# Peptides against a protein of PDB entry 9GMZ: the designs that were tried, part 60

Target 1, 343 residues: chain A of PDB entry 9GMZ
Amino acid sequence: TGFPLELLTRPATERLAYFENYTVAHPRLKEVYEILMRTIAEPAGASFIFVYGASGVGKTTLRLRVEQKLTELALPKLESDRARVPVVGIEAIAPESRYFNWKEYYTRALITLEEPLIDHKFDYGVRGISRDNFGKINVESKVVAPALRRALENALIHRHPDVFFVDEAQHFGKVASGYKLQDQLDCLKSLANMTGILHCLLGTYELLTFRNLSGQLSRRSVDIHFRRYCADSPEDVQAFKSVLLTFQQHLPLAETPNLVDHWEYFYERTLGCIGTLKDWLKRVLSDALDREATTITLKDLQKRALSVAQCQKMFKEIQEGERQLSETEADVQNLRSALGLGA

## One batch from the design tools (peptide; made by RFdiffusion4, then SolubleMPNN)

Design b1_p11_8_s2 (from b1_p11_8, 8 letters changed)
Fold by OpenDDE base, seed 5:
Structure b1_p11_8_s2 (fold): chain B 343 residues (1-343), chain A 11 residues (1-11)
Amino acid sequence: as target 1 above (343 residues)
Amino acid sequence: MKVIEVDLDVP
């Protein structure tokens, strides 16, 4: 089944929005989704989940799908518990300065957690945090980061979400020294411990730096590797081709483009990252809709492709992350062998 | 090659 044919008579904005909202449940996404949902349901004393993978692998899509599912599952309980928020998800912002802005983080988290439509209003006990006439949270400039942290801790305890998501969590690592990085980790640990709320950090392979710096996190964290599709695996190549086949059926164009015939070119310019693929196709679809084109050509694809230089940079970052994980796996095997345990 | 499901919760 493809896109609804009625879309061909709809405005370009509606056609584009359909494709933007369309999600392919590709094998790696399904696998990571199932692991993540199980871990959230049964954290077994974990306070952190780390989801790491290449930029553009689909981590934000994973987050949004889990947020949707957790919200759906919570609906029957939310009727009786009007204080509860089932899930909260934020994106960490890259700091304009050399240091992560905790004040901005706490403010954004609090605003997201305390959305205007929540019936049960909470008093934060912090002067300079208020609601406007529309019920939106307003934080005065005079409110300091420690006060915002206390407000967020109280709000998280009161709203008791099943998980707190932080996307682009590698931005916590933007510090001037390794010591300051440890302080950032200790701040996050303290927030999770004080609230009793499970935290899920999603990020690039730069997030592995957090994993390596804290041997204590290892006891209270679950790691989930969101892998790309690899061209050296026949199964991964077949999955990637199946994703292309699915996307070509869901591009709201009069003539179905043949994306599968160009699978090698798509792989070359996405490195097996489905988020990168989807974003590329969105750009090409937008251009096609602007021209009122009936289909997408190879020339249209080439016009919006990442450059070879961009792909080479991204590939180096992926290889370094994959290498670091492979070394860790080898170290575990070596330790087991040295202990007289089987691999 | 097969069309992939849209729903992650399809058993």
Scores: peptide ipSAE 0.071, ipTM 0.762, DockQ to the pose 0.200
Fold by OpenDDE base, seed 1:
Structure b1_p11_8_s2 (fold): chain B 343 residues (1-343), chain A 11 residues (1-11)
Amino acid sequence: as target 1 above (343 residues)
Amino acid sequence: MKVIEVDLDVP
């Protein structure tokens, strides 16, 4: 089934919004979704989940779908517990300095956790934190990071989300090396332990460096690799073509574009990353709707494609990440062999 | 090639 044909008579904004909100349940997304949902339901003493993969693989889509599902599953409980928030998700900011801005992190987490729709007033025990008339949290500039941390700890305990998501979590690793990076990890670990809230860090392969530095986090973390589709795998190529087939049916245009026949070009310019593909198609759809075009052409695709130089850079970053994981898998195998555990 | 259904929870 394709898009609702009635969209062809609707404004360009509604047609674009339909495609923006449309999610293809592609095999890798489904796999990672199922693993993540199961891990959130049964953490088995884990305090952290690490979800890593290429930029544009679809980590944000995964997060949003999990947030939606956790919210839906929590609805019956929220009727009785109006203080509860089922899930909280923030994006980590790239630091402007050599120091991670913990004050900003805690402030954003508090603002996100304290949605305006929460009728239950909570006293954070911290002076200079208030709610406006719309229920939004206001943090005065005088409030220091340790006080904001205590406020966040109290809020997380009181709201008791099933998981705390941190997207772009590789940004924790960019500011610090060695001891300072360990201190940041210990800070996050302490927050998870003090609140009892499971933390899910989503990021690029740069997150692996962060993950490997803490032997203490390793014992209390679950790793989820969100892989791209690989052109050297016939199964991955078929999955990628099926994604293109699905997207072409869900582009709200009068004439269905033939995306599948151009699968190699789509692969070349997305590196098998479905998020990159979707964002490309959104840009092209927007351009087509602005022109009142009946379909999308190869020329329209070429106009909004990533450059070869951008793809080459992204591919090098992916290859380095995939190499590090392959080396880690080999190290695990070597460790097992050295322990006398069979292959 | 198969059309991939929209919902992750669609059986």
Scores: peptide ipSAE 0.073, ipTM 0.757, DockQ to the pose 0.237
Fold by OpenDDE base, seed 2:
Structure b1_p11_8_s2 (fold): chain B 343 residues (1-343), chain A 11 residues (1-11)
Amino acid sequence: as target 1 above (343 residues)
Amino acid sequence: MKVIEVDLDVP
């Protein structure tokens, strides 16, 4: 139980990298992971999966673990089908302009889908898309978004991933009008339908806006709520304390810090979000390693904590998201009751 | 309160 003791004799960079790569399989992460893996294996005619939750809840960690697992499960098939890519994951970028940059999105997706190590090179049938001497995809600046879309459609069909992940997907919603948001969703829906590839959008509670935009999308989507831990739930408090206990055992320091005794302070400054907690501990560990410290103190924690004002802002955003979900759940129950379907 | 030792991949 804990980090390999040999790390105490290793460089600070290796000690930090160990903690960065360490994942706590906390109950909420495990639950969402199991639901997501099952839904990818058996999509039941779904074209979309929406994974939403607070910023810093751990959505990127979830994605990376699913990508790893899907890759491992696909290895035996990849030996026979060298054209296949088991999974593709990209991050949506916040537009610098009022409009989402589809050209950049398609370019990033193509670059990620076409790893240099794939022996089976595909012809995109699009002028200005080439492979360099290292097999990396190069997209010329003259290539227009419709041509890049067609290239991506062809690549997705040929590579046939089990799922296409888009992290930070709330950035598709950063448009000045609800009409433009529908157009963005229709573009994504069309891409999923044309390729037959399941899309998983991960993001903040701003993704709930996409859920409400189209009754047709709702019929072809699976929703996964990645909840934070709540201080009003004794079970959630125990889970959060267990995460702190696990992290303190995996901090590669000579003296194990007592994080659990400070659980209320950790909760106050993370709002029950384990990604926020991990990022905080990573910053504190980095500072401790730079000082060649044997442990971390409350003062070290306080130096790298989010401000109360930042926590208040994040908490307001969480409360609004949780409220919208609670209202939607109540509306579903009311609809079921009105239909004579028992609650 | 327990140490969470189970990896996501372990059923």
Scores: peptide ipSAE 0.039, ipTM 0.741, DockQ to the pose 0.159
Fold by OpenDDE base, seed 4:
Parts: C-alpha cells; sequence; structure tokens
Structure b1_p11_8_s2 (fold): chain B 343 residues (1-343), chain A 11 residues (1-11)
C-alpha cells in the first residue's frame, strides 16, 4: 500500500511531514534494530553498546525508532513509577574549540532527561540548576562541569532509563590527542559505572578507534555494525532496489515517479546509505511540492544530488572503515588460531 | 522486487 491518497488534497507541509515521518523497514535496519532491542533488554553485564556505520546509513533513524519502542513498552510501568524515564537520547555536538565541551554535553543530557512532562521532579543537589514556569531546566553559567556531572549522575540514577543514547559519538574523538581520547573514554566509563545505566554510542567508523584504545571497554561492550548496501552483492542490490520501490510508493505525488529504473544513479550518489537516500528524496520532494509538480524527474534529482566530489570523499571514509573492520575480523581469527581454537 | 511491507513496529 502506498501513501494515503487523501494527502494529495492536503497542504504541502502535511505531504512533506508524511514522507519525513515515513520509515522504510529495510533489511539492515530491521536486523540492527532487533539486535539492539535484544541487547538493551538483556545487556548481560555490558555497560556500552557501540553502533557504528557509514555517515548517512540511518543510525539516527535507528535510535529514534528504538526510543519510540522503548517508550511504548514502558508505558504500562510508567503509570506505577512516574519518576522513571524509559530512554534518553542526545546528539554529541562537534566542539567549536580544541576540547570537547563537557559542560554543554552534561547540560544537554540533563535538559533531555528532565523534560517538562515528568510529574515527579528531582532535586539535582546543585545550586544554579532550576526549573522555569514551564518545567524546563535552566542551568546558570556559573555551574561548573564537575557539578553538572554529579547532577547528571543523580538524575540518571533517579530516572533509571533502560539506555542512554549518544548519537554522533565520534565527536568525542575528533578533538583529543590519544591520551585525551582515553581520558574521555574513562569519563564515559565512569558515568556508566556510577549510574549503572547502559550507554549506547552511535557513530561513524571513527568509533572503532574508541573501541581499540580501551581493552577494558572491550570486556563490557557489545558491537553492532550497521552496514550499507554493497553493489557487488546481488542480495544488497535487490534490497536497495526494494527500498527505492517502497519510497516511490510513499512519495505523496499525483504521479508515482520511477525511482527503480534509476537505481544505479541513486546508488552512485548515496553509496548504498538509506539515510542519505531519504534526505535526498526529502529535498527533492520539498522542491516538487513548492512548484506544485505532479511528479519527480531525473532533472529534479540531479538538482539536489550530492556532488561527485562529496561522494568520492564519503566513499574513501567508508572504505577505510570497512578495511579496519576486516582487519579486526582477521585479528580475531588469528587470535583464535594462536589460542588453538579451531577456525 | 518486494515492497518492504513491514514497518518497524511504530507505535
Amino acid sequence: as target 1 above (343 residues)
Amino acid sequence: MKVIEVDLDVP
């Protein structure tokens, strides 16, 4: 079934919002979703989950869908435990300075965790943290990062989420020398240990550097690789074409565009990343709706495509990440062989 | 080619 035909008579804003909210449950997303949900339900003593994959593969979509599902599953329990938050998710921001802004990170985490709809308010035990008349947290500029950390630790313990999500978590690594990266990992590890809250870090293949630097995290972490679709795999090509077929049926346009016949061009400009594909189609749909167009043409697609230079850069970053994973898999096999464990 | 009919359980 395609989009609701009634949308064709609705404002452009409603038509765009429909497509923005629509998610294709493509095979890789479903697989990673099932693994992540199972791991959150049964962490087996893990303190961290690492979800890594190409930029634009759909990690943010995965996070949002897991947050929705965890919230839904918690609703019956939230009636009896009104202090509980089922899940908290933040995006790590790239710092403007040479150092990760922990003060901003803790502030954003507190603001997200302690949203206004929570009936049972918590005292952070920190001067300069208050709530406004709408129940929104206000953090005064005088509050220092160590105090914000203690406030977050206390809030996480009190609210007891099933998981703490950090999206774009590669930003922890970008500003640190190798020693400072270890210090940042030790800070995150300490936060997880002090609160008993499972942390899920989502990011690019740059997260592999985090995993490799901490042999202690390796014993307490679960890894989830969110793979792109590869053009050298007939199964992956068929899955990618099926995604295009599904999106073309869910574009709220009078005439269904033929996206599938252009699958090679879509693959060239997305590298098999469904998030990149969805964002491209959103831009093109917005342009089509603004012009009251009946369909999307190849020219409309070309106008909003990533440049060849952008795709080449993204592809090099993907190849380097996939290479590092292949080396890690080989290292595991070499370790097993060296231990006398059969292949 | 199959239409991906399975929505991830969106509430």
Scores: peptide ipSAE 0.040, ipTM 0.748, DockQ to the pose 0.145; fails the geometry check

Design b1_p11_8_s3 (from b1_p11_8, 8 letters changed)
Fold by OpenDDE base, seed 1:
Structure b1_p11_8_s3 (fold): chain B 343 residues (1-343), chain A 11 residues (1-11)
Amino acid sequence: as target 1 above (343 residues)
Amino acid sequence: SQVYEVDLEVP
């Protein structure tokens, strides 16, 4: 079934919002979702989950769907435990300086954790942290990073989320090298250990560099690779075409566009990344709605496509990430062989 | 090509 036909009589904003909120349960998303949900439910002593994949593969969509599901599953318990937050998710900000801004990180994490209109406990054990009448956390400028960390630790312990999500987690690695990167990892590890809260770091393949630097994190981490669809795989091509078919039925336009017939062009300009595809279609839909168009054309698609140069750059970054993972897999096989465990 | 489901079911 496609979009609700009643949307055709609704404002453009509502039609666009429908598509924005629409998620295709494509095979890779479903697979990663299932693995992630299972790992959150049964972490088996893991303190970290690493979810890595290409930019635009759909990591943010994955996070949001998991957050939604964890919230839904927690609702019955939240009635009795009003202090509990089922899940907390933040986006790591790219540092503007040579140093990661931990003060800002802790502040944002604390604010996000306290956004739910949970019971008005004002005491975070730190002076200069208050809650306004609307339940928003205010942090005075005088509050230092170590104090904010303690406040966040206390809040995480008290709220006890099933998982703490950090999106764009590759930003932890951008400014730190060597010992400084290790110190950042140790800081995150300490936060997870002190709170007992499972941390899920989502990011690009740059996250692998961060992941590989800590032999201690390796023992307490689960890795989830969110793969793109590959054109050299018939199954992946079929899945990608099926995503296009699904999206074309859920574009709230009077005439259903034929996206599937242009699958190669869509693949060329998305590299098999469904998030990139959705964002592209959203832009095109917005343009069509602004014009009160009955459908979208190839020309409309071309107008909002990523440039070939952008695609080439993204593809190079993807290939490097996929290569690193393939090498790691080969290293594991070599290690197993050397240990006499077989392939 | 097939139409995928809208919702992700937790196993």
Scores: peptide ipSAE 0.084, ipTM 0.739, DockQ to the pose 0.228
Fold by OpenDDE base, seed 2:
Structure b1_p11_8_s3 (fold): chain B 343 residues (1-343), chain A 11 residues (1-11)
Amino acid sequence: as target 1 above (343 residues)
Amino acid sequence: SQVYEVDLEVP
């Protein structure tokens, strides 16, 4: 089944919104989703989940789908427990300065957690945190990071989300020294331990550097690798073609474009990353809708494609990440062998 | 090629 045909008579904004909200349940996304949902339901004493993969693989889509599902599952319980928030998700922002701004992080987390729609209001016990007439949290500039941390800890305990998501978590690793990175890990670990709230960090392969710095986190963490599709795997190529086939049927255009016949070009410019593919198709769809076009052509695709230079850069970053994982697997094997355990 | 479903099943 394709898009609802009624969309062809609807405004361009609605047609674009349909495609934006459309998610292909491709094999890698489904696999990671199932693992993540299971881990959230049964963390088995884990304090952290690390979800890592290529930029544009679809981590944000994964997060949003999990947030949606956790919210849906919590609805019956939220009627009886008006204090509870089922899930909280934030995006880590790359620091402009050499130092990660913990004050800003705690402020954003607190604001996100304490949305105006929550009926049960909480007293943070911190001077300079207030609610406006709409219930929106206001944090005064005088409130210091330790006070904001305490407020967030109290809020997390009180709201008791099933998981706290941090997207783009590799930005925690962008510190001037390894020492500062360890301090950041210790801060996050302490927050998770003090609140009892499971933290899920989603990021690029740069997150592996962050994960590897704490042997203690390794004992209380679950790793989830969100893989791209690889052109050297016939199964992955078939899955990628199937994604293209699915997307072409869900582009709200009068004539179904033939994306599958151009699969090599799509692969060349996405590196097997479905998020990159979706974003590309969204841009092309927007252009087509603006022109009132009946379909998408190869020329339309070429206008919005990533440059070869961009793809080469992204590919190098992917190769480095995949290499690091391969080395880690080899290290585990070597460790097992050294311990006298079978391979 | 296969058309994938939209809905993700919850374990």
Scores: peptide ipSAE 0.054, ipTM 0.715, DockQ to the pose 0.208
Fold by OpenDDE base, seed 5:
Structure b1_p11_8_s3 (fold): chain B 343 residues (1-343), chain A 11 residues (1-11)
Amino acid sequence: as target 1 above (343 residues)
Amino acid sequence: SQVYEVDLEVP
């Protein structure tokens, strides 16, 4: 089934919004989704979930789908427990300064937790945190980071989400010294322990640095690798072609473009990352709609493609991440062999 | 090539 044909008579904004909201349940996304949902339901004493993979692999899409499902599953309970928030998700911001801004992080987390007009006014016990007449949280500039942390801890305990999502979590690692990185990890660990709330950190392969620095986190963390599609795997190539086929049927254009015939070019410029592919197609669709075009051509694709230089840079970052994971797997095999356990 | 579903099922 393709897009609703009625969209062809609708404004360009609505046609674009349809494609933006459309999600392809491709095999890697489905696999990671199932693992993540199971882990959230049965954390088995885990305090952290790390979801790592290439930039543009689709981690934000994964997060949003999990948030939607957790919200849906919680609806019957929310009728009786009006204080509960089923899930909270934020994106970590890249610091403008050399150091991660915890004050901003705590403020954004508090705002996100309290955005739903939840009938129960929670008193944060912190001077300078208030609600306006519309129920929106206002944080005065005088409120310091430790006070915001206490407010967030209390809010998380009171609202008791099933999971706290932090997207782009590699930004916590942007610290000048290894010691400061450890302090950031200890801060996150303390927040999870004090609240009893499961934290899910989504990010690039830079999150592997978090795993390597904290042997203590390894006992209380679940790792999920969100892999890209690899051209050396016939199954992955077939899945990637199937994603292209699915997207071409859901582009709200009068004539269905043949994206599958250009699969090698799409792979070259996305490195098998479906998020990168979707973002590329969104840009091309927007251009086509602005021109009132009936279809998308190869020339239209080329105009919005990432440069070869950008792809080469992204590929080096992917290769380094995949190498680190492969080395870890080899280390496990070596340890098992040394213990007299079968490989 | 196949068309993938939109909905993700919870296990």
Scores: peptide ipSAE 0.064, ipTM 0.727, DockQ to the pose 0.190
Fold by OpenDDE base, seed 3:
Structure b1_p11_8_s3 (fold): chain B 343 residues (1-343), chain A 11 residues (1-11)
Amino acid sequence: as target 1 above (343 residues)
Amino acid sequence: SQVYEVDLEVP
């Protein structure tokens, strides 16, 4: 089934919003979703989940779908426990300075925990944290990072989310020294331990650097690799074509564009990353709607494609991440063989 | 090529 035909008579903003909110349940997304949901339900003593994969593979979509599902599953319990928040998700921001802004991080986390208009007035026990008349948290400039941390710890304990998501978590690693990265990981580990809340860090292959820095994190972490589709796999190519077929049916245009016939060009400019594909199609759809066009052409696609230089850079980053994982898998296999454990 | 569903199954 395609998009609702009624959208063709709706404003461009509504048509674009439909496509923005549309999610293709492609095989890799389903697989990672199932693993992540199972791990959240049964963490088995894990304090961290690492979800890593290429930029634009669809990690944010994964997070949003998990947040939606956890919220849905919690609804019956939320009627009885009005203090509970089922899930909290934030995006880590790249620091403008060499130092991660923990004050901003804690403030954003606190704001996000209160965004569901929870009638339950919780006193965070910190002077300079208040709610405005709209229930929004206001943090005074005088509130220091250690006080905000205590407020967040108390809020997380009180709200007891099933998981705390941090998207774009590779931004923790962009501190120029491995030592500063370790300090940040230790801070996150301390927060998870103090609150008893499972943390899920989503990010690029730069998150693999976190594995190398802390042998202690490995014992308390679950790793989930969100893979792209690979052109050397016939099954992956077929899945990618099926994603294109699905998207072309859900573009709210009068004439269905033939995206599948251009699958190689789509693959060349997305590297098998469905998020990159969706973002590209979103830009092209926006342009088409602005022109009141009936369909999307190859020229429209070319106008909004990533450059070859951008794709080459992204591909090098992907290859390095995939190589590191393959080496790790080989090392595990070698260890098993050396231990006399069958392959 | 197949059309994928929108809904994700929960384990």
Scores: peptide ipSAE 0.045, ipTM 0.706, DockQ to the pose 0.190

